# Designs tried in a protein design run: peptides against a protein of PDB entry 3ZOQ. Part 71

Target 1, 223 residues: chain A of PDB entry 3ZOQ
Amino acid sequence: QLLQDSWWNQLKEEFEKPYYQELREMLKREYAEQTIYPDSRDIFNALHYTSYDDVKVVILGQDPYHGPGQAQGLSFSVKPGVKQPPSLKNIFLELQQDIGCSIPNHGSLVSWAKQGVLLLNTVLTVRRGQANSHKGKGWERLTDRIIDVLSERERPVIFILWGRHAQMKKERIDTSKHFIIESTHPSPFSARNGFFGSRPFSRANAYLEKMGEAPIDWCIKDL

## One batch from the design tools (peptide; made by RFdiffusion4, then SolubleMPNN)

Design b2_p16_4_s3 (from b2_p16_4, 10 letters changed)
Fold by OpenDDE base, seed 4:
Structure b2_p16_4_s3 (fold): chain B 223 residues (1-223), chain A 16 residues (1-16)
Amino acid sequence: as target 1 above (223 residues)
Amino acid sequence: DRLAAEEAAINEEQLL
């Protein structure tokens, strides 16, 4: 079984659809002929770390980092020992200003994922050095379904939507049940236009508390 | 197109 039971029950029908079969065949060729990130075993790490029922917060990314050793199947996250990309650095700067967390000496967000933060990219693979190279190949349909099944869940979810690409998914979210935190993207090109000072972490925790849920410990310990 | 511009900016960042 590709996914844990909670996600499999929600997504199993997608994997039988022609679009996903075509995507799978494409990926087989890509991984055989090209350097593709993340490792094929890490593609669904976001779903592995955070079960369907345990999702409290969703943070949407575009597609994986395309450099060696960077992508680990979690949006914005990089493996320990990897230099923090600019957007991730800005995320940690906002985290520090928002709730006083120290900037960690690594870029792994696994601790968030383990607490119920679904770190989902809309596209789950990329060719080395070629950003968005797997855009429009079928991942978006699967990840749209992930958003849909979360939106349909009775237990509320908080969606953090940084930038327009993520914000385009807002139409798929039942805002009568779920909460949305929107700002500009943490990218250096956009962060000063609204991301900085948006305080997404404290806002997310405030909503979790109102929902009767435990807040996220957003602070990341050094390794 | 604002979306295209943002995607381009993100892509450029990833190349840095």
Scores: peptide ipSAE 0.093, ipTM 0.803, DockQ to the pose 0.567
Fold by OpenDDE base, seed 3:
Structure b2_p16_4_s3 (fold): chain B 223 residues (1-223), chain A 16 residues (1-16)
Amino acid sequence: as target 1 above (223 residues)
Amino acid sequence: DRLAAEEAAINEEQLL
């Protein structure tokens, strides 16, 4: 099967639907004819690292980084050895100001994912050098379903929604069960308008503690 | 419009 059992049980019906079959066929052509990121085996890394039942926090991104070697199937994250993109740098600046973490010497957020932070992009693939090139091709329907099945879960989830794109998903989240942390996007174009000082990491942990759950160790060790 | 502008800005940051 494509996914681990917990996610497969939630999403298996989606993979049988015509829209996903069409998406899959499109992706087969794209990966054959173009340079597509991430590697096809890494597309679902967010779901591989964080099981359905283990999700504590969701951080929504738009689509993968479109440069060589960057995308690793996790929102905002880059592979070790890759220069930190501007938004990620700002995320780490806020992390430092919020809870005192040192700026790591790499940009991999895998340690967050392994702790239950679902690092989900709404679109899971991109053409090299062409941001948002796979927008509107079917990924949004699948990722909407991911949000939906998490919203339907009894165990609460914290959704961190940076920027308007992510915030458009609020209508899919049952706020009677789940908690939302909102601010402007960490992008240099918007970070000073509300992202900086928003303290999403301490706020998320405060909520986890109230729920009787272990907080996230947001601090990332150097490699 | 504003959404599209933000998406464009996010995409542009990768070129900085």
Scores: peptide ipSAE 0.093, ipTM 0.799, DockQ to the pose 0.506
Fold by OpenDDE base, seed 5:
Structure b2_p16_4_s3 (fold): chain B 223 residues (1-223), chain A 16 residues (1-16)
Amino acid sequence: as target 1 above (223 residues)
Amino acid sequence: DRLAAEEAAINEEQLL
């Protein structure tokens, strides 16, 4: 099966729907004819690293990085050895100011994912050098369903929504059960308008502790 | 359209 059992039980019906079959056929053509990121085996890495039951925090991104070797199927994350993109640099600056973590010598957020941070893009693939090239092709319907099944979960989730694109998903989140942390996007074009100083990491951990859950170790070790 | 403007800005940032 495509996903681990916990996610498969939540999403299996989506994969049988016409929209996803059309998306799948489109992706087969794209991967055959174009350079597409991430690697096809890495598309669902966010769900592979963080099971449905283990999700504590969700961080929503737009779509994958579109340069060589960057995307690894996790929002904002880049493979080790890849230069940190500007938004990721700003995320680490805020992390340092918020809770005192050192800035790592790489940009992999896999350690967050393994602790229950679902690093989900709303669109899960992109053509090389063409940002948002796979927007409106069906991914958004699947990722909306991911948000929906998390919203329906009894165990609370923390949603971190940076920027307007992510914040458009608020209507799908049951705020009677779940907590939302909002700010402007970490992009250099918006970070100084509210992202810096928003302290999403300490705030997330404070809520986890209040819920009787283990906090996230947000600090990333050098490789 | 703030959403479109922000999306454009994010896309431009990804080119860096």
Scores: peptide ipSAE 0.104, ipTM 0.809, DockQ to the pose 0.588
Fold by OpenDDE base, seed 2:
Structure b2_p16_4_s3 (fold): chain B 223 residues (1-223), chain A 16 residues (1-16)
Amino acid sequence: as target 1 above (223 residues)
Amino acid sequence: DRLAAEEAAINEEQLL
């Protein structure tokens, strides 16, 4: 099946809906005719690395990096050996200032994903060199459902919402059960307006500890 | 539109 059982049980109905079938047909054309990122096998990596039940933290991104070899199906993350994009560099700067982690020699956030950090983009594919090229094609409806089923989960989740695009999803989150950490986006265009000094990593761990859960080891080892 | 401006800025950051 497309997804592991825990996510499949939550999302299987979406994949049968007309909007997703239309999205799928669009994607078939796009992957055949254009260079699309990430690799089609990596589209759902966020859900592959972090099961529905294992989600502790959600970090929302917009859409995948649109340069060669960058996107790996995880928000803000890049494959090893790829130059760290500006937003990711700022994320690591904040990580260092927040909890003292060294800046890793790569940009892969897979270690976070494996610990229960769902690195979800709202749009899961992009055409090479054309940011937001797959906006409004159906991904947002699926990813909204992902947020919904997490919001409906009894076990609390921490949602880290950087920038207005991510923050628009607040209305879908039951704040009686779940925690939200908000700031401006880590982009160089916005990071100095609130992202730097927001300390999302220590704040997330503080909530996890309060809930009796193991904190995230946010520090990333060099490869 | 601040949202549109932020989205545009995020898209443009790869050019920096």
Scores: peptide ipSAE 0.086, ipTM 0.797, DockQ to the pose 0.498

Design b2_p16_4_s4 (from b2_p16_4, 10 letters changed)
Fold by OpenDDE base, seed 1:
Structure b2_p16_4_s4 (fold): chain B 223 residues (1-223), chain A 16 residues (1-16)
Amino acid sequence: as target 1 above (223 residues)
Amino acid sequence: SELEAEEAAFNQEQGL
């Protein structure tokens, strides 16, 4: 997989390791024999849209949506024309309440990615209809390294950690240097237990301003 | 657990 130079410099050693070679071979078989999401060309979209140096905010997800046409290689994001999943709907509800954005008529978060929001899943592929089917196959080691190299970066990063799965990565983040925004997960199960009213978007922008960086335009235009 | 419930909830999210 071709990556931007800034990410390649940080991750090139991982791609040479046996675990990743085994993962790659597994993925070749999976994509040949089964329906795998996202499209193979979209696996690293988070890194394609947001360079290592341009990362301002990180939002961690679990693994890709496992339904047809949904996943586009960005956490929580769905391709235009796809029904917004419940968690994403709640994200937009909080966005509206937090900073007054209108709820978009689509679920693509590409505009965030292009502004420096790394929309990273911990596992980057999934079999159709089989959530977590590629868990424990090597992705977690790579994505942990992504978190590590961001934590090691001198320029601070804001990590938005929704739910316990994402929050388990907190131990990898140098909190003396980086900012963390935590709440419950946006899923309908947990959103009312802390996600709603957590105001992650305004809080992230407040940190960016303190860092002397341009804030994120979180509002998403209709298509 | 809360983690299991979170994962299960997300896993049930469907498209289209």
Scores: peptide ipSAE 0.303, ipTM 0.860, DockQ to the pose 0.680
Fold by OpenDDE base, seed 2:
Structure b2_p16_4_s4 (fold): chain B 223 residues (1-223), chain A 16 residues (1-16)
Amino acid sequence: as target 1 above (223 residues)
Amino acid sequence: SELEAEEAAFNQEQGL
């Protein structure tokens, strides 16, 4: 199976639908003819690291980083050894200000993913140097379904929605069960308009504690 | 729009 059992049970019907088959065929062509990120084996890393049942927090992104060696299939996350993009730097600045974590010497958020932070992009692939090149090709329908099945889950989830793009998904979230943390995007363009000082990390942990769940250790160790 | 500006900013920040 492409996905672990918990996600497969939730998404198996999507993979049989024509839209996903068309997406798959498109991706086959793209990966054959173009440089596509992330590596094809890393496309579903968010789902690989965080099972359906283990999701505690969701952080939504747009699409993968389109530079060499950056994307690792997790929203905002970059592979170790690459320069932290500006938005990620701002995320770490807010993390430091919020809960006192040191700025890590790398940009990998895998430690969050392993603790139940689903780092989901709306679109899961991108052509090198061409942001949003795979927008409107079918990923959005699948990732909407991911949000839907999480919203339908009885066990509460915390959705962190940075910026307008992520916030467009709010209508899909049952706020009678789930919690939403909203702010402007961490991008330098918008971070000073609400992201800084939003304290999403402590707020998320406060909700987890209220639910009797273990908080996330947001602090990232150096490699 | 704010959405377009946000997306554009994120798209361009990646240093290519």
Scores: peptide ipSAE 0.308, ipTM 0.858, DockQ to the pose 0.623
Fold by OpenDDE base, seed 3:
Structure b2_p16_4_s4 (fold): chain B 223 residues (1-223), chain A 16 residues (1-16)
Amino acid sequence: as target 1 above (223 residues)
Amino acid sequence: SELEAEEAAFNQEQGL
């Protein structure tokens, strides 16, 4: 798959490494023999929508939604027409309480991605109905490298780390240059224990303003 | 663990 030049320059060495070659061969078999999400052309949508240089904010997810028609290669995001999963509903509830945005009639976060919000899952593929089925197969090494090259970037990045899974990546982030916003996960299991009221959207914009950058328009228009 | 519970919760919600 062809990446934007800015990401290609940062990641081209990874694609030549044995681990990625093995991952690619595994994925070829998986897509041929199983129903895998997202569509193979959508695997790198996070990188397609948000170039390396344009990243302002990173939101880390676990792995893609494993239901039909859901995943579109962006963390927490679902394709238009798909019912909003509970975590996403809670994200929109916090968005409403934080900065007054209305709840959109769809779950696509593409508008965030186009503004520089890298919606990155740590694992980029999944078997239908089998959560974390591609965990430990090589994606984590690539996505760790994505975090690393962003951490090494001179221009500051804001990392939003919801829950323990995302927060495990904190050690890879140079906090002398970059900012971290962390809370509990938006899942109904944990949202009431710190996610609600964490105001990640206004806090992110406050950092962007301090950096002299344009804030994110977090409000999502209906389709 | 809290991590496992978080992952399980996210995994479970996808079917809802």
Scores: peptide ipSAE 0.305, ipTM 0.861, DockQ to the pose 0.725
Fold by OpenDDE base, seed 5:
Structure b2_p16_4_s4 (fold): chain B 223 residues (1-223), chain A 16 residues (1-16)
Amino acid sequence: as target 1 above (223 residues)
Amino acid sequence: SELEAEEAAFNQEQGL
């Protein structure tokens, strides 16, 4: 699928580079020979739902969920009807404590994406049952470029960096223009060490208000 | 490392 014009203008040069062509060929083989997530049509959902110009907030994830029906091309998000993974449950717990939202009966974060929350994984595909199976295959170079072009954008962006993996990207972000919200990862492994109580949602909205932008409606309606 | 532990934890939580 073609990207939105705003993203295409920022990323078109990447798609012509050898690393991306190699990645593309690898993915063609992978999708033909293996069960790969998300669906190939959903790989760039983060960019589809949130144009380059519409990005207000970025939330970085590692790679897609590797279970059946889970991944929908958005970091931390799962398709409706899918059990909420522990990290996502903790995200909703923090959301509730932070700004009083009810916990939704599903795990789809599409409503955030549609409001300008770029839900970007650093790696955009995975083999079924094999976490990080597509690590080091070229996605990181593309997603680094996505971070770079957002960092270069004049209009400020809020980067929410949960955990060490996401925080490794901090060096790519111009903090003279952009805001960073950091905490430990929402995983049960680390959530109690700083994620809970970090109030990323209210903090993000506070920054948006200071910039004269509409806040995100973080509350998710039941389906 | 903390990074490796975080990644491993996220990897493990993805069961149905």
Scores: peptide ipSAE 0.309, ipTM 0.864, DockQ to the pose 0.733

Design b2_p16_5_s1 (from b2_p16_5 with A1E E4K L5R E7Q)
Fold by OpenDDE base, seed 1:
Structure b2_p16_5_s1 (fold): chain B 223 residues (1-223), chain A 16 residues (1-16)
Amino acid sequence: as target 1 above (223 residues)
Amino acid sequence: EEEKREQEEYERRLAE
């Protein structure tokens, strides 16, 4: 699918590179021969919902959910009607404690994306039931470039980095311009070690206010 | 049940 002009201008050179062409060919085979998530039409939803210029906040994930009907091309987000994964439930718990939002009856974070929260996974596809199965196939190079071009942007960005995997990207972020919010991952296996109480949502909005930008309405309405 | 186990493994990996 075609990207928005703002992202295309930033990434067009990547799409011409051999690594990406090889990735595309791999994906064509994978989608033809395997059950791959998300739907091929949804792979770049993060970029579709949030243009390069409109990015205010970045939340990095690893790779898409690998269960049926879950992934919708946004990190941590699940399609409406899908049971909220444990990490997402914890995200909403922290959201409630942080800024008082109610727990939504669905797991779609599209409303965040529409406000400038780039919900980016470092790997954008996965085989059903095989977490991280598309690691090392080329996505990381593209998504690294996404981080790079955002880091190079003059207008500041807030990067929310949950867990070590996301935090490994810190070296690519110019902290003289951009802000980083770090904690342990919202996973039940790590949330109590720092994620809970980290208040990433209010902290992000505090930075936005400081920059003279509209804060994110993190609260999600029921569907 | 299998999907649940897979999800749990996914969550464990994310925590690392």
Scores: peptide ipSAE 0.644, ipTM 0.946, DockQ to the pose 0.811
Fold by OpenDDE base, seed 2:
Structure b2_p16_5_s1 (fold): chain B 223 residues (1-223), chain A 16 residues (1-16)
Amino acid sequence: as target 1 above (223 residues)
Amino acid sequence: EEEKREQEEYERRLAE
């Protein structure tokens, strides 16, 4: 699986490191012996849809959905035809309250990705029915590097960090150049403690406009 | 129903 040139230039050295080779070998075994999500061809969808240079916003997730047909290789996103998970439903509720978007009839966030929203999970694979089953296997080191190279980029990035897991990455972000939007997680178990009313979408666009960049069209068209 | 339970547990952990 090849990456775009812009990401390859930033990450090529990681792929030669032992940790990544071990990760790849682990994944080969897992995909052969277990049901792993997302499809192996979709693992790097976030990087495929959003080049290194085109990143405007980063939204960090934990790991992929572990149910059949859900994971799309993008944080929080689900394939068309898949029921919207609770956190995603709350994301759309906040989107509606924040900037007036209608609730889409699907859960695909590809339109965000195509506009420069990097929908990155910290861990990029998961075993069916076993959340965080691939935690600590090497993905975190790669995705930390992704955050690092974005932090080092001169052109500013907006990082949206929902929940403690994502917020642990703050120390890797140069806030002299980049912006951070933080709140509780959109999960039903935390959304009412800060996520609702946090208005991350309008705030992100406000920063983009301040930078002289085109805002994100967060509203998602029905399919 | 099992999937719903798993999803709920997943969402609970995400909230932490």
Scores: peptide ipSAE 0.629, ipTM 0.943, DockQ to the pose 0.837
Fold by OpenDDE base, seed 5:
Structure b2_p16_5_s1 (fold): chain B 223 residues (1-223), chain A 16 residues (1-16)
Amino acid sequence: as target 1 above (223 residues)
Amino acid sequence: EEEKREQEEYERRLAE
């Protein structure tokens, strides 16, 4: 697909591989025959908002929200006007406790993405009402490659890995160059087991400052 | 509502 030059240079070889061609063909059928999220134009929003060179932080999600109007191609993020999902609410609660941000009246994390926070799901599409329905169809191979090329980058990256699914990617990250922040998932079913109080936002900014980079303005303004 | 139940199941799976 059409990507920014920086990502294209890193991923162009993947797009030529059979697995991705098969994935693309599958997606064509899926979008034609079923309701798939996000909108096809939004699939790669994470890469659109955050270039390869501009990535400072990576936050991994599993797959997109499967409800109407929710997914916008960014992990955990929802379009303005959409009710904040429980995990996202907890993210904002931790944000508030961590660095004092107010709870925004919307769930869009685009402002993070524009600052270099790559909001990447491991699977980038989903059927309506069928969570993880596109698991094992090829996305994981591509997103693994995204993690790999970031890991290989000389300029350090901070990986925020919430929950076991994201943490399975630790083995792909060169911790001699990059920093990992881990906790339980922000889901209501796990947040109290470690996510709350983990202070990922201040910790990320602390590392950015140590690296000589500008910190992320994590606070989200109301719309 | 069905969507709410689906969302809850989704959140439960995320926690695993």
Scores: peptide ipSAE 0.635, ipTM 0.944, DockQ to the pose 0.847
Fold by OpenDDE base, seed 4:
Structure b2_p16_5_s1 (fold): chain B 223 residues (1-223), chain A 16 residues (1-16)
Amino acid sequence: as target 1 above (223 residues)
Amino acid sequence: EEEKREQEEYERRLAE
Protein backbone atom coordinates (compact mmCIF):
# COMPACT_ATOMS: atom_id res chain seq x y z
CA GLN B 1 0.00 0.00 0.00
CA LEU B 2 0.95 3.60 -0.48
CA LEU B 3 2.27 5.39 2.57
CA GLN B 4 2.83 9.02 3.36
CA ASP B 5 6.20 10.25 2.16
CA SER B 6 7.54 10.55 5.69
CA TRP B 7 6.83 6.90 6.45
CA TRP B 8 7.90 5.73 3.02
CA ASN B 9 11.31 7.29 3.52
CA GLN B 10 11.67 5.40 6.79
CA LEU B 11 10.30 2.03 5.66
CA LYS B 12 10.99 1.75 1.91
CA GLU B 13 13.94 -0.58 2.52
CA GLU B 14 11.71 -2.98 4.45
CA PHE B 15 9.24 -3.32 1.61
CA GLU B 16 12.03 -4.51 -0.67
CA LYS B 17 13.13 -7.26 1.71
CA PRO B 18 12.19 -10.90 1.11
CA TYR B 19 10.29 -11.22 4.39
CA TYR B 20 7.89 -8.48 3.39
CA GLN B 21 7.48 -9.88 -0.09
CA GLU B 22 6.58 -13.21 1.45
CA LEU B 23 4.20 -11.50 3.86
CA ARG B 24 2.52 -9.72 0.98
CA GLU B 25 2.07 -12.96 -0.92
CA MET B 26 0.68 -14.64 2.18
CA LEU B 27 -1.78 -11.80 2.67
CA LYS B 28 -2.94 -12.05 -0.93
CA ARG B 29 -3.79 -15.70 -0.35
CA GLU B 30 -5.37 -15.04 3.03
CA TYR B 31 -7.63 -12.25 1.81
CA ALA B 32 -8.65 -14.39 -1.14
CA GLU B 33 -9.36 -17.57 0.81
CA GLN B 34 -10.33 -16.33 4.29
CA THR B 35 -12.15 -13.47 5.94
CA ILE B 36 -9.34 -11.22 7.09
CA TYR B 37 -9.52 -8.08 9.21
CA PRO B 38 -9.23 -5.23 8.83
CA ASP B 39 -10.24 -4.44 5.27
CA SER B 40 -7.11 -4.53 3.14
CA ARG B 41 -7.39 -0.81 2.48
CA ASP B 42 -7.31 -0.15 6.24
CA ILE B 43 -4.23 -2.21 7.14
CA PHE B 44 -1.96 0.83 7.36
CA ASN B 45 -4.50 3.30 8.73
CA ALA B 46 -2.29 4.04 11.72
CA LEU B 47 0.43 5.28 9.37
CA HIS B 48 -2.08 7.04 7.13
CA TYR B 49 -3.55 9.11 9.96
CA THR B 50 -0.26 9.84 11.71
CA SER B 51 2.83 10.72 9.68
CA TYR B 52 6.30 9.82 10.89
CA ASP B 53 7.06 13.43 11.78
CA ASP B 54 3.70 14.03 13.44
CA VAL B 55 3.94 11.13 15.90
CA LYS B 56 3.73 12.43 19.46
CA VAL B 57 2.46 9.33 21.26
CA VAL B 58 2.52 5.63 20.44
CA ILE B 59 0.00 3.19 21.87
CA LEU B 60 0.92 -0.41 21.09
CA GLY B 61 -1.60 -3.17 20.61
CA GLN B 62 -1.17 -6.83 19.79
CA ASP B 63 -3.27 -7.63 16.73
CA PRO B 64 -6.58 -6.43 15.27
CA TYR B 65 -9.98 -7.33 16.61
CA HIS B 66 -11.13 -10.49 14.88
CA GLY B 67 -14.88 -9.89 14.90
CA PRO B 68 -16.99 -8.59 12.02
CA GLY B 69 -16.80 -4.86 11.42
CA GLN B 70 -14.58 -4.14 14.42
CA ALA B 71 -11.03 -3.48 13.27
CA GLN B 72 -10.25 -0.24 11.46
CA GLY B 73 -6.47 -0.47 11.32
CA LEU B 74 -5.91 1.31 14.63
CA SER B 75 -4.99 -0.37 17.90
CA PHE B 76 -7.90 -0.64 20.36
CA SER B 77 -10.15 1.37 18.05
CA VAL B 78 -13.42 0.13 16.56
CA LYS B 79 -15.54 1.54 13.77
CA PRO B 80 -18.50 3.70 14.75
CA GLY B 81 -21.60 1.69 15.46
CA VAL B 82 -19.59 -1.23 16.82
CA LYS B 83 -20.00 -2.29 20.43
CA GLN B 84 -17.01 -1.20 22.45
CA PRO B 85 -14.79 -4.17 23.36
CA PRO B 86 -14.07 -4.69 27.07
CA SER B 87 -10.53 -3.29 26.93
CA LEU B 88 -11.72 -0.19 25.11
CA LYS B 89 -14.47 0.36 27.66
CA ASN B 90 -11.84 0.27 30.38
CA ILE B 91 -9.68 2.70 28.44
CA PHE B 92 -12.58 5.15 28.41
CA LEU B 93 -13.23 4.56 32.11
CA GLU B 94 -9.62 5.45 32.87
CA LEU B 95 -9.87 8.43 30.53
CA GLN B 96 -12.88 9.67 32.46
CA GLN B 97 -11.21 9.25 35.83
CA ASP B 98 -7.88 10.61 34.64
CA ILE B 99 -8.89 13.83 32.92
CA GLY B 100 -12.67 13.99 33.17
CA CYS B 101 -13.64 13.10 29.61
CA SER B 102 -17.12 11.76 29.02
CA ILE B 103 -17.44 8.24 27.68
CA PRO B 104 -18.18 8.51 23.96
CA ASN B 105 -21.08 6.74 22.29
CA HIS B 106 -18.67 5.07 19.85
CA GLY B 107 -15.25 3.45 19.92
CA SER B 108 -13.37 5.25 17.16
CA LEU B 109 -10.01 6.66 18.19
CA VAL B 110 -9.42 8.39 14.85
CA SER B 111 -9.42 11.77 16.59
CA TRP B 112 -6.38 10.65 18.59
CA ALA B 113 -4.62 9.44 15.47
CA LYS B 114 -5.19 12.76 13.72
CA GLN B 115 -3.49 14.53 16.62
CA GLY B 116 -0.34 12.44 16.49
CA VAL B 117 -1.23 9.33 18.48
CA LEU B 118 0.11 6.36 16.53
CA LEU B 119 -2.28 3.51 17.30
CA LEU B 120 -0.02 0.66 16.22
CA ASN B 121 -0.61 -3.07 16.50
CA THR B 122 2.46 -5.30 16.30
CA VAL B 123 0.53 -7.57 13.94
CA LEU B 124 -1.66 -5.76 11.44
CA THR B 125 -4.02 -8.48 10.19
CA VAL B 126 -6.01 -11.39 11.59
CA ARG B 127 -8.36 -14.12 10.43
CA ARG B 128 -11.96 -13.85 11.54
CA GLY B 129 -12.42 -15.52 14.89
CA GLN B 130 -8.77 -16.56 15.13
CA ALA B 131 -6.75 -14.29 17.36
CA ASN B 132 -3.04 -14.13 16.53
CA SER B 133 -3.56 -16.22 13.40
CA HIS B 134 -1.08 -14.01 11.55
CA LYS B 135 1.50 -13.98 14.32
CA GLY B 136 5.02 -14.71 13.15
CA LYS B 137 4.29 -14.10 9.48
CA GLY B 138 6.37 -10.96 9.05
CA TRP B 139 4.35 -8.11 10.54
CA GLU B 140 6.40 -8.09 13.73
CA ARG B 141 9.58 -7.40 11.77
CA LEU B 142 7.99 -4.43 10.03
CA THR B 143 6.41 -3.01 13.18
CA ASP B 144 9.68 -3.50 15.05
CA ARG B 145 11.26 -1.34 12.37
CA ILE B 146 8.53 1.26 12.90
CA ILE B 147 9.42 1.34 16.59
CA ASP B 148 13.12 1.48 15.72
CA VAL B 149 12.87 4.45 13.37
CA LEU B 150 10.75 6.31 15.91
CA SER B 151 13.30 5.51 18.60
CA GLU B 152 16.03 6.87 16.35
CA ARG B 153 14.09 10.08 15.72
CA GLU B 154 15.59 13.15 17.34
CA ARG B 155 12.23 14.58 18.39
CA PRO B 156 11.06 12.68 21.49
CA VAL B 157 8.12 10.28 21.46
CA ILE B 158 5.91 9.04 24.28
CA PHE B 159 5.34 5.28 24.26
CA ILE B 160 2.34 3.95 26.17
CA LEU B 161 2.93 0.26 26.85
CA TRP B 162 -0.03 -1.61 28.32
CA GLY B 163 0.65 -5.20 29.29
CA ARG B 164 3.58 -7.57 28.89
CA HIS B 165 3.40 -7.89 25.11
CA ALA B 166 3.80 -4.17 24.53
CA GLN B 167 6.36 -3.83 27.30
CA MET B 168 8.60 -6.37 25.58
CA LYS B 169 9.25 -3.66 22.99
CA LYS B 170 10.82 -1.37 25.58
CA GLU B 171 14.27 -2.74 24.77
CA ARG B 172 13.94 -1.19 21.30
CA ILE B 173 13.22 2.28 22.70
CA ASP B 174 15.98 4.74 23.56
CA THR B 175 14.76 5.85 26.97
CA SER B 176 17.40 8.57 27.06
CA LYS B 177 15.35 10.44 24.46
CA HIS B 178 11.86 8.99 24.70
CA PHE B 179 9.33 8.60 27.48
CA ILE B 180 7.66 5.37 28.56
CA ILE B 181 4.31 5.02 30.30
CA GLU B 182 3.74 1.46 31.52
CA SER B 183 0.92 -0.35 33.26
CA THR B 184 -1.03 -3.56 33.13
CA HIS B 185 -3.30 -4.12 30.17
CA PRO B 186 -6.77 -2.48 30.10
CA SER B 187 -8.29 -5.95 29.73
CA PRO B 188 -10.86 -6.77 32.41
CA PHE B 189 -8.54 -9.57 33.48
CA SER B 190 -5.68 -7.19 34.30
CA ALA B 191 -6.99 -3.62 34.53
CA ARG B 192 -7.47 -3.72 38.31
CA ASN B 193 -3.85 -4.76 38.75
CA GLY B 194 -2.49 -1.39 37.67
CA PHE B 195 -4.16 0.04 34.58
CA PHE B 196 -6.92 1.76 36.51
CA GLY B 197 -5.39 4.76 38.20
CA SER B 198 -2.31 4.75 35.97
CA ARG B 199 -3.46 8.04 34.39
CA PRO B 200 -1.65 7.57 31.08
CA PHE B 201 -3.46 10.45 29.37
CA SER B 202 -2.58 13.20 31.81
CA ARG B 203 0.95 11.82 32.11
CA ALA B 204 1.38 11.84 28.35
CA ASN B 205 0.19 15.44 28.16
CA ALA B 206 2.51 16.39 30.99
CA TYR B 207 5.45 15.09 28.97
CA LEU B 208 4.25 16.90 25.86
CA GLU B 209 4.01 20.16 27.76
CA LYS B 210 7.51 19.69 29.16
CA MET B 211 8.69 19.23 25.58
CA GLY B 212 6.97 22.44 24.54
CA GLU B 213 4.44 20.63 22.39
CA ALA B 214 0.69 20.92 22.25
CA PRO B 215 -1.08 18.36 24.41
CA ILE B 216 -3.43 15.77 23.00
CA ASP B 217 -7.14 16.43 23.26
CA TRP B 218 -8.01 12.96 24.47
CA CYS B 219 -11.70 13.67 24.87
CA ILE B 220 -13.76 12.10 22.11
CA LYS B 221 -16.94 13.71 20.87
CA ASP B 222 -20.08 11.73 20.27
CA LEU B 223 -21.07 11.00 16.71
CA GLU A 1 -22.70 -16.11 22.17
CA GLU A 2 -19.78 -17.63 20.33
CA GLU A 3 -18.42 -14.22 19.39
CA LYS A 4 -18.65 -13.10 22.99
CA ARG A 5 -16.75 -16.16 24.16
CA GLU A 6 -14.09 -15.55 21.54
CA GLN A 7 -13.80 -11.95 22.65
CA GLU A 8 -13.47 -13.00 26.27
CA GLU A 9 -10.72 -15.47 25.45
CA TYR A 10 -8.96 -12.78 23.45
CA GLU A 11 -9.19 -10.37 26.37
CA ARG A 12 -7.90 -13.07 28.70
CA ARG A 13 -4.83 -13.63 26.54
CA LEU A 14 -4.21 -9.90 26.30
CA ALA A 15 -4.04 -9.77 30.08
CA GLU A 16 -1.31 -12.41 30.25
Scores: peptide ipSAE 0.641, ipTM 0.946, DockQ to the pose 0.814

